# Ledger of designs, part 116: peptides against a protein of PDB entry 4XPM

Target 1, 160 residues: chain A of PDB entry 4XPM
Amino acid sequence: VMLHSKNVKGFLENTLKPYDLHSVDFKTSSLQSSMIITATNGGILSYATSNNDVPKNSINEINSVNNLKMMSLLIKDKWSEDENDTEEQHSNSCYPVEIDSFKTKIYTYEMEDLHTCVAQIPNSDLLLLFIAEGSFPYGLLVIKIERAMRELTDLFGYKL
Target 2, 67 residues: chain B of PDB entry 4XPM
Amino acid sequence: DIKGTIAFDTHGNVIESTGVGSQRIEDIGDLSKVTLDAEGFAQVQGDSLLVHLYKRNDITLAVYTSA

## One batch from the design tools (peptide; made by RFdiffusion4, then SolubleMPNN)

Design b2_p19_8_s2 (from b2_p19_8, 8 letters changed)
Fold by OpenDDE base, seed 4:
Structure b2_p19_8_s2 (fold): chain B 160 residues (1-160), chain C 67 residues (1-67), chain A 19 residues (1-19)
Amino acid sequence: as target 1 above (160 residues)
Amino acid sequence: as target 2 above (67 residues)
Amino acid sequence: SSELDKFIKEMLEAIEKRF
């Protein structure tokens, strides 16, 4: 089974949904953005954003996309640095995880007032990236991205 | 009655917080050091509140109640 | 979120039973 661009887009849109824990009075905001980017240069292959109030082909849309491009590049660069830094890999901002016997790492990064989380899709040249408001707790963000990656098995091993 | 909750992972990062727990995120540092019993439970007195701890599958839940 | 919510609920119940 191959994930088509439309299916990937829909998947990312679904990841935007907030967590609502009914057992306790806790609910998050929606993710600001969800992206699949290249690990090589931080290029955006697919993305979804909660800000859908921008008219298509408008200057504001272009600016928002440019902002996403900037963030993706910055996060990719930080990720790349950390992948070559033993100390960073042992920090509390790095979560080694295993999905179906494939090892990967989840990193959390503060981007100004935003909480971000990035993980390499196992054995692939792709990164899954979540961008959330600062109120979205990192521990939950990590859980969210790990469980999301489990649904992307078709992209495991994907090489550019 | 529950006054609040904090759930946190082994890295000390918050999973969820409610009530007074949302105002006591700094407690995680100390709570993470509490010795749990064989079943994963502990109680800690904190100020005017009693904290009930339970850890399972690398998640610690702290429940704040009045003592 | 349902899976996590269920887990948290079970933990809450365990605490309520224990204390």
Scores: peptide ipSAE 0.775, ipTM 0.954, DockQ to the pose 0.938
Fold by OpenDDE base, seed 5:
Structure b2_p19_8_s2 (fold): chain B 160 residues (1-160), chain C 67 residues (1-67), chain A 19 residues (1-19)
Amino acid sequence: as target 1 above (160 residues)
Amino acid sequence: as target 2 above (67 residues)
Amino acid sequence: SSELDKFIKEMLEAIEKRF
């Protein structure tokens, strides 16, 4: 079963929403971007961004999309390397998790001043990728992406 | 009389920080090594602040107070 | 977000009760 492209886009848009922890008066910014990319090529299948102020087809929009493509490729490459490196899989940047009896890993990567995390959707050829500002804590980012993946069971086992 | 908080995971990564806690992220290294009692609690005296620790479900919450 | 907030609140209450 594969989700409709519009449904996936809407899901990713919802993940952009910030965390607001009223109990301790802590609030994050919105995610800058949320994407589903291929594990093989780093190609973007679907994405959402928080700053939609840029006019469509403008040079700034093109630059922003190109930047996302570049970041997705770089993160995919790093992820691929880490998946073949036992030492990296035991670092503090790797979180092994289990969802509905499926095992996967969440990786955190710092890219310039941005905080990112990526995880393979269980038993699939797809990666879920969050990009946030540097003020977004990594521990919270990991929790966010884990809980998001639990809502993507329809994509578990998806092969290209 | 809470002066700040830090919540962090088992990898030492921040989940949230507020008040003086946001300026004490470096404390996580030492706080993660504190021996907790059977119920998951501990108190640690800092420089001028008292730190109240509680761990549950792989999350540690540190609450900073003046006393 | 609400689930985590609720959990943190419970932890705060536990600390307040303990100390």
Scores: peptide ipSAE 0.775, ipTM 0.954, DockQ to the pose 0.916
Fold by OpenDDE base, seed 3:
Structure b2_p19_8_s2 (fold): chain B 160 residues (1-160), chain C 67 residues (1-67), chain A 19 residues (1-19)
Amino acid sequence: as target 1 above (160 residues)
Amino acid sequence: as target 2 above (67 residues)
Amino acid sequence: SSELDKFIKEMLEAIEKRF
């Protein structure tokens, strides 16, 4: 089974939904953006944003997409550096995880006022990237992306 | 009476925070070093508040109450 | 979200019972 573009888009849109922990009356904001990008050059294969106020096909939309492209490239570069740095892989910003016997890492990165986390989809050339407001706690963001990645088994092993 | 909560992971990163806990994120550094009993519990005095700790499956929950 | 919420709730209950 292969995940088609429309299915991927819908998946990413669903990841935008906030966490609501009723037990302690804690609720997050929605993710600002959710993306699947290439590990090779940070190219965006699919994305979703919570900012739906921008008219489609407008100059503002183009600018927002360009901003996402810039962020994805920057995060990919940082990720690539860390993947080649043993010390960074053992920092508190790196979470090694295992999904269905596949090993991967989740990295947290602060991008200006935003909280981001990125993880390589196991054995693939793809990265899953979450961008959230600074109020979104990193520990929860890591949990969120790990659980989301478990639903992307169709992309495990995907090579460009 | 719960005044607030903080949940954090083994990296010291916040999972959730509420009430006074949201204003005391810096406590995680010290709370993470507290020795827990055999069942994973501890109680620590912090300022004018009492902190009740419980750790399970690499998640620590801190509950702030009046002393 | 529901799974984590349930887990946190269980931890809260454990603390309440302990202290």
Scores: peptide ipSAE 0.775, ipTM 0.954, DockQ to the pose 0.935
Fold by OpenDDE base, seed 1:
Structure b2_p19_8_s2 (fold): chain B 160 residues (1-160), chain C 67 residues (1-67), chain A 19 residues (1-19)
Amino acid sequence: as target 1 above (160 residues)
Amino acid sequence: as target 2 above (67 residues)
Amino acid sequence: SSELDKFIKEMLEAIEKRF
């Protein structure tokens, strides 16, 4: 089954759902945003946000999109820098992972008061990006994005 | 009689925290250095609380109890 | 429950059994 644009959008929307760990009575907030962006320039290919109450084509929507564009660019830039920084790749903010024999890395970044994590879709020109509130723990965020990445196999190796 | 929990990964980042564990995130630094037995368990005294540790698949769970 | 929740539950049970 191939992932189409609608499928990707729906996928990202599903990633917004919070974690609810009933075993320990721990629950997170929903992700603020979930995005697939280009690794080349941070361009947004698809995104989902928790604030769906904003009317389409409204000024508020435009501002929200612009904010996402800004964040995606900033995160892409930081990611690019870290990909060329051995020390950063050995920090507690970098998680090397392997999915179906493909190696990639998950980075966590604090953006103002937000917790973010980003990972290159294996062997692709695409990044998966999660943006959460500061209360969302990084360790859990990493687990979340890793597991989400495993469902994007159709995008593995995607080149722009 | 669980007073709280902390789950954390090999990087020392929190996965979850509850109860008194939420107020003791700084304990992760020390807890991560605790030597676990062959089965992945340890018990350490943390102030007035006991901390029961178990690590599996790169996740460490700390359970805080009074005894 | 999620896979992670199930895993945490199993860890809790292991601790309860051990201590």
Scores: peptide ipSAE 0.776, ipTM 0.954, DockQ to the pose 0.813

Design b2_p19_8_s3 (from b2_p19_8, 7 letters changed)
Fold by OpenDDE base, seed 1:
Structure b2_p19_8_s3 (fold): chain B 160 residues (1-160), chain C 67 residues (1-67), chain A 19 residues (1-19)
Amino acid sequence: as target 1 above (160 residues)
Amino acid sequence: as target 2 above (67 residues)
Amino acid sequence: SEELDKFIQEGLDAIKKKF
């Protein structure tokens, strides 16, 4: 099934769901935000947030979107820097992964008190970005974003 | 009787933690250095608790017990 | 989360059997 804008939004909304394990008593919070942004400028192509009680087109929504724009830009900038830094690519904050023979990297970034995770959609000009509370473990966040990217094969190779 | 758990990846980052494991995240540094047997197991004595390790597919599970 | 949960359960069972 081809991925369209409406499907992307729904996909991102689904990624917000917390991990709830049953083998052990462990459950996370929901992600605060999930976004697909451009790797070039950090522009938001699609996003979902856990707080959906803000009226559409309200000042509060605008402020929320502006905050997302700020975070996406900051993370894109950090990602861009790391992509040009061999040392950072070998830190514990960088996870080289391979999906269907496509190589990419997952980065974890502490943004104030938030835990973030970003990964380039393989061979594309797009980044997948998760923003979570500080209580969300980085190792789990990495697993989450890797699994999510495996569902975005239609975006592999997407160039702006 | 399990007192807690920690699951962590090869980068030493937490995947999950429960019980006493949530209070012993700092143990990951030492646990990651433990030599596992051919089947992926190890047992480490840590203060009053015994830590049982199982690793498969780059994920290590540490289970804390009293014995 | 099923894959991770299955791993955790596998580990718990394996540890129980091993020790």
Scores: peptide ipSAE 0.745, ipTM 0.950, DockQ to the pose 0.905
Fold by OpenDDE base, seed 3:
Order: structure tokens, then C-alpha cells, then sequence
Structure b2_p19_8_s3 (fold): chain B 160 residues (1-160), chain C 67 residues (1-67), chain A 19 residues (1-19)
């Protein structure tokens, strides 16, 4: 099965949904953004945002997209640095994980007042990126992105 | 009577927090060092609350109670 | 979400039984 652009977009939109527990009174906000970007230059291949009240093709939408481009580039750069830094890979902000015998890493990054999480899709040139409000716990964000990445097996091994 | 909860991972990062637990995230540092029994339980006396710990599958649940 | 919720509930029940 091949993931087409529309399928990826829909997938990312679904990842925006908050966690809502019933055993305890705990519910998160929705993710602000969810993206698939290139590991090479941080280019956005697909994205979804929670703030959909912005008119399409408006100047506000353009500004929003530009902001996402900036964030994706910054996070890609930080990720690239960490992938070449043994100490950073052993910090508590790095989670080595294995999915279907493929190894990858999940990184958490604080961007201003936002909580972000990024992971290389196994053996690919792509990164999955979540951006959440500061109230979204990092431990839960890691769980969320790991679970999401397990659903992207069609992109495993994808090379640009 | 549960006053709050914190769940955290092996990296010390929060997974969920409720009630007084949301105001005591700093406790994770100490709670992560507590020695658990063979069944994965421990009880720790806090400043004014008891903390009941349960760990399984690399997730620790802390439950705050008055007694 | 369901998996995590299940864990939390199991933990709550286990703690209640233990203490």
C-alpha cells in the first residue's frame, strides 16, 4: 500500500486529536501542528494544524505556513546536530526506539513556549514532527509520536 | 481519597498529572529513585501527603492521598 | 489512549488493593 499526499494529510490531521483519559480527569489540548518534513533540508512535505479558522489563501494563512517552515527548519537543524552528537543521543531528551526491527530515535525539543517532538521515520529521509502547547507533557508526546510512527510503515525506507 | 496523580516514564518526563500531582512535578526526581518491592510498589511520606507508587512496563504511577 | 488509560486504571486498582 502506498501513502498518497491526501492520505498523509488525513493521517496528520488525525494525530492532532488530544489525549483524553477516563481513569483520571486528564485531557490534553490538541496538537498545534503535525508535519512530515525532509531530513535533508527541513522542507515540509505535508502538514496539519489545529487552527483552521484562518481563511484559505489569506495573508494569515501565508504567515502561518511561513512560521511552520521556520520551525521545521530549526528543528531539522537541531535534529541533525544531535544525530552527530553522542552525548545528545544519550540525554534524557532522546528516546531510542525499535519498530518492526527498525531502529530510530525520538527527540524532544523545547521551542520557546512550545513542546515539540521529532523522529526519523525508520530508514528514510523523512522526519515526523509534532508541535504542542507547553502544557502537553513530554512523556505523553513521546508515546504519541511513537504510536503514530508505527502507522507509517509505508514510508519506512523512503528516500528522496 | 485520591488527591492527585502523576505518571512518568524512565526519563523522568511526565505522561499525565492530575490534582495535587500537577503541582508537584518536581517530586519526580525523588520518586524515580525510590526502591520498589518485588511487586513494583512503594509508599513514600511526603510533606503532608502519602505517595503510593506503582511501576510496570517502564511507567511509574504515583498516587497522592491524605492517608 | 486506550492502552494508557488501561494502565492507569490497573495501577489505581493495584494500589488500592496493596495499601
Amino acid sequence: as target 1 above (160 residues)
Amino acid sequence: as target 2 above (67 residues)
Amino acid sequence: SEELDKFIQEGLDAIKKKF
Scores: peptide ipSAE 0.743, ipTM 0.950, DockQ to the pose 0.912
Fold by OpenDDE base, seed 4:
Structure b2_p19_8_s3 (fold): chain B 160 residues (1-160), chain C 67 residues (1-67), chain A 19 residues (1-19)
Amino acid sequence: as target 1 above (160 residues)
Amino acid sequence: as target 2 above (67 residues)
Amino acid sequence: SEELDKFIQEGLDAIKKKF
């Protein structure tokens, strides 16, 4: 099944949903943002945000998008640095993972009061990026993004 | 009765926390060093609580109960 | 969340049985 632009947007919107466990009384907040960005320039190809209270075409919407652009660029830069840093790749903020025999890494980054994680979609020029509130635990965020990447097989090997 | 829980990964990062576990995230450092038995269990005495550990598939579950 | 929830439930049950 081909993953079209509309499907990607819908997929990202679905990733915003919180974890709600029933075995224990545990529920997270929704993700603040979910994005697919380019690994080269940090350009946003698709995104979803949980706060849809901003009117379309408003100045606030523009500012919100600009904020996402800034965050994506900063995270991409940090990711790029870490990909060239052996020490950072062996820190507790780096999770080597394997999906369908393809290797990638999940990085966690604290951005101000936010918890973020980013991972290169296997063999692609794309990054998947989750931004959550500080209350969202990193271990769960890593699990979430790993599971999400498993649903993006159509983007594996995508080159710009 | 269970007073709280913490689940954490091999990096020491929290996966979930509930009850008193949410207030004892700092325990992960010590709990991660506990030697588990062959079945992946351990029991650790806390200040006023007993911590039951279960580890499987690189995830550790800590369950806090009354001592 | 189902996988994680299942793990936690299994852990709770296992701990209950063990201790």
Scores: peptide ipSAE 0.745, ipTM 0.950, DockQ to the pose 0.925
Fold by OpenDDE base, seed 5:
Structure b2_p19_8_s3 (fold): chain B 160 residues (1-160), chain C 67 residues (1-67), chain A 19 residues (1-19)
Amino acid sequence: as target 1 above (160 residues)
Amino acid sequence: as target 2 above (67 residues)
Amino acid sequence: SEELDKFIQEGLDAIKKKF
Protein backbone atom coordinates (compact mmCIF):
# COMPACT_ATOMS: atom_id res chain seq x y z
CA VAL B 1 0.00 0.00 0.00
CA MET B 2 1.32 3.39 -1.01
CA LEU B 3 -0.09 6.84 -0.42
CA HIS B 4 0.13 8.92 -3.56
CA SER B 5 0.34 12.69 -3.36
CA LYS B 6 -3.24 13.03 -4.53
CA ASN B 7 -4.43 10.56 -1.93
CA VAL B 8 -2.70 12.47 0.85
CA LYS B 9 -4.14 15.75 -0.39
CA GLY B 10 -7.62 14.28 -0.43
CA PHE B 11 -7.16 12.91 3.06
CA LEU B 12 -6.10 16.30 4.38
CA GLU B 13 -9.04 17.97 2.67
CA ASN B 14 -11.36 15.57 4.43
CA THR B 15 -9.91 16.51 7.82
CA LEU B 16 -11.04 20.10 7.25
CA LYS B 17 -14.67 19.15 7.85
CA PRO B 18 -16.24 20.60 10.99
CA TYR B 19 -17.63 18.70 13.94
CA ASP B 20 -21.41 18.84 14.05
CA LEU B 21 -22.95 17.10 17.04
CA HIS B 22 -26.61 16.17 17.27
CA SER B 23 -26.79 15.10 20.92
CA VAL B 24 -26.22 18.74 21.84
CA ASP B 25 -26.40 21.96 19.84
CA PHE B 26 -22.70 22.17 19.05
CA LYS B 27 -20.97 22.81 15.73
CA THR B 28 -17.44 23.98 14.95
CA SER B 29 -16.01 25.86 12.04
CA SER B 30 -13.97 24.03 9.45
CA LEU B 31 -10.27 23.73 10.07
CA GLN B 32 -8.40 26.61 8.52
CA SER B 33 -5.56 24.36 7.37
CA SER B 34 -4.32 20.78 7.54
CA MET B 35 -0.74 19.86 6.65
CA ILE B 36 1.90 17.18 6.60
CA ILE B 37 5.34 18.68 7.12
CA THR B 38 8.86 17.41 7.69
CA ALA B 39 10.07 17.22 11.27
CA THR B 40 13.57 18.22 10.18
CA ASN B 41 13.00 21.45 8.26
CA GLY B 42 9.30 22.18 8.56
CA GLY B 43 8.88 21.82 4.83
CA ILE B 44 5.34 21.30 3.61
CA LEU B 45 4.84 17.99 1.82
CA SER B 46 1.08 18.36 1.46
CA TYR B 47 -1.60 20.76 2.65
CA ALA B 48 -5.28 21.67 2.44
CA THR B 49 -7.03 24.94 3.27
CA SER B 50 -10.65 25.95 3.72
CA ASN B 51 -12.45 28.38 1.43
CA ASN B 52 -9.61 28.70 -1.02
CA ASP B 53 -11.59 30.56 -3.67
CA VAL B 54 -8.76 33.03 -4.12
CA PRO B 55 -7.66 33.33 -7.74
CA LYS B 56 -4.50 31.39 -8.49
CA ASN B 57 -1.27 33.34 -8.70
CA SER B 58 -2.92 36.35 -7.09
CA ILE B 59 -1.17 38.39 -4.45
CA ASN B 60 -3.68 37.16 -1.91
CA GLU B 61 -2.91 33.53 -2.71
CA ILE B 62 0.83 34.10 -2.49
CA ASN B 63 0.45 35.78 0.87
CA SER B 64 -1.73 32.93 2.10
CA VAL B 65 0.78 30.28 1.05
CA ASN B 66 3.66 32.24 2.52
CA ASN B 67 1.81 32.59 5.79
CA LEU B 68 1.24 28.85 5.83
CA LYS B 69 4.95 28.24 5.28
CA MET B 70 5.81 30.60 8.09
CA MET B 71 3.42 28.97 10.54
CA SER B 72 4.65 25.48 9.68
CA LEU B 73 8.24 26.51 10.33
CA LEU B 74 7.40 28.20 13.62
CA ILE B 75 5.42 25.23 14.87
CA LYS B 76 8.13 22.80 13.78
CA ASP B 77 10.70 24.80 15.72
CA LYS B 78 8.55 24.89 18.84
CA TRP B 79 7.88 21.17 18.52
CA SER B 80 11.60 20.44 18.20
CA GLU B 81 12.35 22.44 21.32
CA ASP B 82 9.63 20.71 23.31
CA GLU B 83 10.80 17.25 22.23
CA ASN B 84 14.10 18.09 23.94
CA ASP B 85 12.48 19.58 27.05
CA THR B 86 11.25 17.18 29.73
CA GLU B 87 9.29 19.89 31.50
CA GLU B 88 7.35 20.84 28.37
CA GLN B 89 6.53 17.21 27.72
CA HIS B 90 4.79 17.08 31.09
CA SER B 91 2.75 20.24 30.58
CA ASN B 92 -0.97 20.30 29.89
CA SER B 93 -0.14 21.16 26.28
CA CYS B 94 1.35 17.71 25.65
CA TYR B 95 -0.73 14.57 25.14
CA PRO B 96 1.11 11.23 25.11
CA VAL B 97 -0.78 8.76 22.95
CA GLU B 98 -0.30 5.22 21.71
CA ILE B 99 -1.49 4.02 18.31
CA ASP B 100 -1.04 0.38 17.32
CA SER B 101 1.77 -0.06 19.85
CA PHE B 102 3.52 3.09 18.60
CA LYS B 103 3.99 5.97 21.01
CA THR B 104 3.77 9.61 19.94
CA LYS B 105 2.84 13.01 21.38
CA ILE B 106 0.27 15.63 20.46
CA TYR B 107 1.14 19.26 21.24
CA THR B 108 -1.22 22.22 21.29
CA TYR B 109 0.10 25.69 20.44
CA GLU B 110 -1.48 29.11 20.40
CA MET B 111 -0.51 31.05 17.28
CA GLU B 112 -1.77 34.60 17.51
CA ASP B 113 -5.55 34.14 17.56
CA LEU B 114 -5.42 30.63 16.09
CA HIS B 115 -5.52 27.26 17.78
CA THR B 116 -3.06 24.69 16.47
CA CYS B 117 -2.02 21.15 17.27
CA VAL B 118 0.81 19.03 15.92
CA ALA B 119 1.84 15.41 16.25
CA GLN B 120 4.68 13.30 14.96
CA ILE B 121 3.43 10.46 12.81
CA PRO B 122 4.68 7.39 14.72
CA ASN B 123 8.30 6.44 14.08
CA SER B 124 8.50 8.85 11.12
CA ASP B 125 10.15 12.08 10.05
CA LEU B 126 6.73 13.62 9.42
CA LEU B 127 4.41 15.85 11.44
CA LEU B 128 0.66 16.23 11.07
CA LEU B 129 -0.49 19.80 11.73
CA PHE B 130 -3.99 21.25 12.21
CA ILE B 131 -4.72 24.98 12.27
CA ALA B 132 -8.12 26.19 13.45
CA GLU B 133 -9.85 29.37 14.54
CA GLY B 134 -9.64 30.43 18.16
CA SER B 135 -13.18 29.23 18.74
CA PHE B 136 -12.17 25.62 18.07
CA PRO B 137 -11.69 23.90 21.47
CA TYR B 138 -8.25 22.41 22.12
CA GLY B 139 -9.64 19.21 23.60
CA LEU B 140 -11.65 18.55 20.47
CA LEU B 141 -8.71 19.47 18.26
CA VAL B 142 -6.61 16.83 20.04
CA ILE B 143 -9.29 14.20 19.51
CA LYS B 144 -9.55 15.16 15.86
CA ILE B 145 -5.84 14.85 15.16
CA GLU B 146 -5.58 11.56 17.05
CA ARG B 147 -8.38 10.05 14.98
CA ALA B 148 -6.75 11.32 11.80
CA MET B 149 -3.39 9.89 12.84
CA ARG B 150 -4.93 6.43 13.18
CA GLU B 151 -5.81 6.53 9.48
CA LEU B 152 -2.25 7.31 8.37
CA THR B 153 -0.72 3.91 9.11
CA ASP B 154 0.87 3.88 5.66
CA LEU B 155 3.11 6.73 6.80
CA PHE B 156 4.19 5.08 10.04
CA GLY B 157 7.94 4.61 9.98
CA TYR B 158 8.41 6.91 6.98
CA LYS B 159 11.96 8.24 6.86
CA LEU B 160 13.24 11.03 4.65
CA ASP C 1 -34.19 21.16 32.00
CA ILE C 2 -30.65 21.45 30.67
CA LYS C 3 -29.28 24.99 30.61
CA GLY C 4 -25.92 24.05 29.11
CA THR C 5 -23.09 21.54 28.90
CA ILE C 6 -19.30 21.31 29.04
CA ALA C 7 -17.25 18.31 28.01
CA PHE C 8 -13.54 18.39 28.89
CA ASP C 9 -10.53 16.09 28.96
CA THR C 10 -8.05 15.17 31.70
CA HIS C 11 -5.88 18.16 30.78
CA GLY C 12 -8.73 20.55 31.51
CA ASN C 13 -9.19 21.43 27.85
CA VAL C 14 -12.67 21.90 26.42
CA ILE C 15 -14.07 19.35 24.00
CA GLU C 16 -17.49 20.96 23.59
CA SER C 17 -19.62 23.59 25.32
CA THR C 18 -23.22 24.74 24.92
CA GLY C 19 -25.61 27.18 26.55
CA VAL C 20 -24.54 28.51 29.93
CA GLY C 21 -21.62 26.09 29.82
CA SER C 22 -19.96 28.23 27.16
CA GLN C 23 -19.88 31.06 29.69
CA ARG C 24 -18.54 28.93 32.53
CA ILE C 25 -15.35 27.46 31.10
CA GLU C 26 -13.57 28.68 34.22
CA ASP C 27 -15.54 26.10 36.23
CA ILE C 28 -13.41 23.29 34.76
CA GLY C 29 -10.66 23.92 37.29
CA ASP C 30 -12.94 23.16 40.21
CA LEU C 31 -15.00 20.49 38.46
CA SER C 32 -11.87 18.49 37.64
CA LYS C 33 -11.12 18.19 41.36
CA VAL C 34 -14.53 16.82 42.32
CA THR C 35 -14.53 13.28 43.70
CA LEU C 36 -16.73 10.98 41.65
CA ASP C 37 -18.62 7.96 42.94
CA ALA C 38 -17.89 4.39 41.87
CA GLU C 39 -20.10 4.80 38.79
CA GLY C 40 -18.40 8.02 37.70
CA PHE C 41 -21.05 10.49 38.82
CA ALA C 42 -21.13 13.60 41.00
CA GLN C 43 -23.39 16.54 41.70
CA VAL C 44 -22.12 20.03 42.53
CA GLN C 45 -24.17 22.98 43.71
CA GLY C 46 -23.16 26.14 41.89
CA ASP C 47 -24.22 29.75 42.16
CA SER C 48 -27.76 29.41 40.87
CA LEU C 49 -27.23 26.27 38.82
CA LEU C 50 -26.74 22.61 39.64
CA VAL C 51 -23.92 20.78 37.86
CA HIS C 52 -24.22 17.07 37.10
CA LEU C 53 -20.95 15.28 36.30
CA TYR C 54 -20.33 12.05 34.40
CA LYS C 55 -16.85 10.75 33.58
CA ARG C 56 -15.89 7.80 31.41
CA ASN C 57 -12.80 7.05 29.32
CA ASP C 58 -10.97 10.21 30.42
CA ILE C 59 -13.78 12.53 29.30
CA THR C 60 -15.93 14.44 31.78
CA LEU C 61 -19.38 15.69 30.85
CA ALA C 62 -20.88 18.49 32.93
CA VAL C 63 -24.58 19.24 32.59
CA TYR C 64 -25.97 22.48 34.02
CA THR C 65 -29.55 22.59 35.28
CA SER C 66 -31.65 24.93 37.39
CA ALA C 67 -32.49 22.14 39.78
CA SER A 1 -17.48 12.73 15.18
CA GLU A 2 -19.97 9.92 15.62
CA GLU A 3 -17.98 8.39 18.46
CA LEU A 4 -17.98 11.64 20.40
CA ASP A 5 -21.65 12.23 19.71
CA LYS A 6 -22.46 8.77 21.00
CA PHE A 7 -20.48 9.40 24.16
CA ILE A 8 -22.27 12.68 24.83
CA GLN A 9 -25.64 11.04 24.29
CA GLU A 10 -24.74 8.17 26.60
CA GLY A 11 -23.64 10.65 29.22
CA LEU A 12 -26.84 12.65 28.95
CA ASP A 13 -28.92 9.51 29.29
CA ALA A 14 -26.86 8.26 32.20
CA ILE A 15 -27.18 11.55 34.05
CA LYS A 16 -30.93 11.58 33.49
CA LYS A 17 -31.19 8.14 35.05
CA LYS A 18 -28.85 8.91 37.93
CA PHE A 19 -30.40 12.18 39.04
Scores: peptide ipSAE 0.742, ipTM 0.950, DockQ to the pose 0.919

Design b2_p19_8_s4 (from b2_p19_8, 8 letters changed)
Fold by OpenDDE base, seed 3:
Structure b2_p19_8_s4 (fold): chain B 160 residues (1-160), chain C 67 residues (1-67), chain A 19 residues (1-19)
Amino acid sequence: as target 1 above (160 residues)
Amino acid sequence: as target 2 above (67 residues)
Amino acid sequence: SEELDKFIQEGLDAIQKRF
């Protein structure tokens, strides 16, 4: 199935849903944001946010989008630096993973009081980025983004 | 009588925590060093609680109990 | 979250049986 822009948006919106376990009394908050950005410039190709109370096309929405742009750029820059640093790639903040024989890395980054997680979609010029509250545990965030990437096979190898 | 739980990965990052486990995230450092038996189990005396460990597939589950 | 929940439940059961 071809992943179109509208489908991508819907996919990202679904990733916002919290983890809710039943074996133990554990439930996370929703992700604040979920994005697909370019690895080259950190440009946002698609995004979803948990805050749906902001009026569309309002100044508040513009500000929120600008904030996302800033965070995306910062994360992209950090990711780029780490991709060129073998030591950082072997730190506890880097999770090498393999999906369908494609290798990629998941990085966790603390951004102020937020927990973020970013991963290059295998062999592509795209990054998947999750932004969560500080209460969202990193180990679970890594699991979440790995599972999400497994659903984005249509974007594997995508080049700008 | 479970008082709480912590699940964590091989990087020492939390996957989930409940009850008293949420207040004892710092225990992961020591718990990760515990030698498990052949079946992946261990029991560790903590503060005033016992910690029961189970590890499989690179995930460790710690269960806190009063005894 | 099904896979993780399953693991946690298995662990709880295993621990209960072991200790």
Scores: peptide ipSAE 0.746, ipTM 0.951, DockQ to the pose 0.903
Fold by OpenDDE base, seed 4:
Structure b2_p19_8_s4 (fold): chain B 160 residues (1-160), chain C 67 residues (1-67), chain A 19 residues (1-19)
Amino acid sequence: as target 1 above (160 residues)
Amino acid sequence: as target 2 above (67 residues)
Amino acid sequence: SEELDKFIQEGLDAIQKRF
């Protein structure tokens, strides 16, 4: 099954759903945003946001998109720096992960009051980026993005 | 009765927290240093609460109960 | 979600048996 743009958008929208456990009384908020961006420039290829109350083509929509672009660029820059920093790769904010024999890294970054998580889609020029509220635990965010990335096998090896 | 829970990973990051566990996130530092038995269990007395630890697959579950 | 929930439940059950 090929992931078309429409399917990717739907996938990202699905990742916004909160984590709701039943063994214990624990439920998270929805993700604020979920994006696929380029590792080269931080350009947004696809995105989903939980705030859909903004009218289409409104100034507020434009501003929200611009904010996402800014966050994407900032996170991409930090990611790029960390990929060239041995100490950062060995910090508790970096999770080496292997998916189907492909190695990648998951990074957690605090962006003001937000919790973010980014990971390079294996062997690709793409990054998967989750943005959540500060109440969303980092450990869970890592688990969430890892599981999500396992469903993006069609994007493995994607080059720009 | 369970008063709360904390689940955390090997990096010390929270996975979930409930009840009193949500107010005891700082305990992770100490709990992560606790020596577990061969089956992955430990019990730690802390404050007025008893903490039961279970670790498997790089996830530690801490369950807070009354002492 | 299901995997994590299953783990937590197993842990809760295991702790109940152990202690």
Scores: peptide ipSAE 0.746, ipTM 0.951, DockQ to the pose 0.922
Fold by OpenDDE base, seed 1:
Structure b2_p19_8_s4 (fold): chain B 160 residues (1-160), chain C 67 residues (1-67), chain A 19 residues (1-19)
Amino acid sequence: as target 1 above (160 residues)
Amino acid sequence: as target 2 above (67 residues)
Amino acid sequence: SEELDKFIQEGLDAIQKRF
């Protein structure tokens, strides 16, 4: 099944859901944001946010979008730097993963008080980006984004 | 008799924490160095609590108990 | 989250059995 724009948006919205374990009393907050951005310029192709109370086309929406644009650009830049830095790729903030024979890396970045996680969709010009509160554990965030990325096989190999 | 838990990955990053485990995230540094048996288990003493370790598939679960 | 939850439960059960 092909991933269309609406499908991607809905997918990202679903990624916002918190982890709620039942084996132990553990529940996270929802992700603040989930995005697919370009690896080239950090441009946002699709996004979802947990705060949906902002009216569309309002000044507040514009500001929120601008904030996302800024964050995506900053994270893209950091990701780009790390992709060219062997030391950073061996840090505890980098997780090499393999999905269906495709290799990629998951990076965790602390952005102010937020916990972020970004991963290049395998063999593509796209990045999947999660932004969470500081209370969201990085290890869990990595698991979350890995699992999510496995559902984006239609975007594997996507080139701009 | 579980007082808390910590699950963490091979990078030492937290996956989940509950109870007293949430207050002992700093233990991960030491717990990650513990030698596990062939079945992936270990038990260590920590701050008057016993820490039971189970590792499988690159995830370590630490369970804190009084005994 | 089911996979993680299953692991945690597995670990809890395994620890209970082991110790």
Scores: peptide ipSAE 0.746, ipTM 0.951, DockQ to the pose 0.901
Fold by OpenDDE base, seed 5:
Structure b2_p19_8_s4 (fold): chain B 160 residues (1-160), chain C 67 residues (1-67), chain A 19 residues (1-19)
Amino acid sequence: as target 1 above (160 residues)
Amino acid sequence: as target 2 above (67 residues)
Amino acid sequence: SEELDKFIQEGLDAIQKRF
């Protein structure tokens, strides 16, 4: 089954929603961005952002999109390097996980004052990428992206 | 009377924090080394606060109280 | 989110019973 681009976009938009616990007084901000990018070149296949108040075709919108492109490329490069570095794979910034018998890794990266998390969709050429404010705790970000990947089984094994 | 909480994973990364727990993130390093009993519990006396630990499924919950 | 909330509540209840 192939996911349509519109379906993927809607899925990513849904991942932007904050965590709001009721057992304790804890609530996060929304994710700044959620993206699916290529593992090869860091190209953005689909993305969602929490701030949609920027006028279309404005200079601010262009700058925002360009910033996402830059950030995705940087994170892809770091991810690629770490995938070829056994020492980095054993750091506290790397989470080996197994989803439906498929093994993958979740990496956390700090980008300026932002907290980011990236993971290869199992057996695919795609990466799922979350970008959050610095107040968003890494442990929760990891849980969030793992849960999201479990809902993307249609993309498992996707090759470019 | 709960003064705050910290939940953290096996990598020492925060999952959630509330109250005084939000100001005691540095405690995770020591709390992660505490030996838990067979049921996954421990109690650690800090400075002015008592820390109650519960661990299950690779997540540790720390609850801060005055007593 | 719901699963995590359930865990936190479980932990709070368990700690209350244990201590």
Scores: peptide ipSAE 0.745, ipTM 0.951, DockQ to the pose 0.913

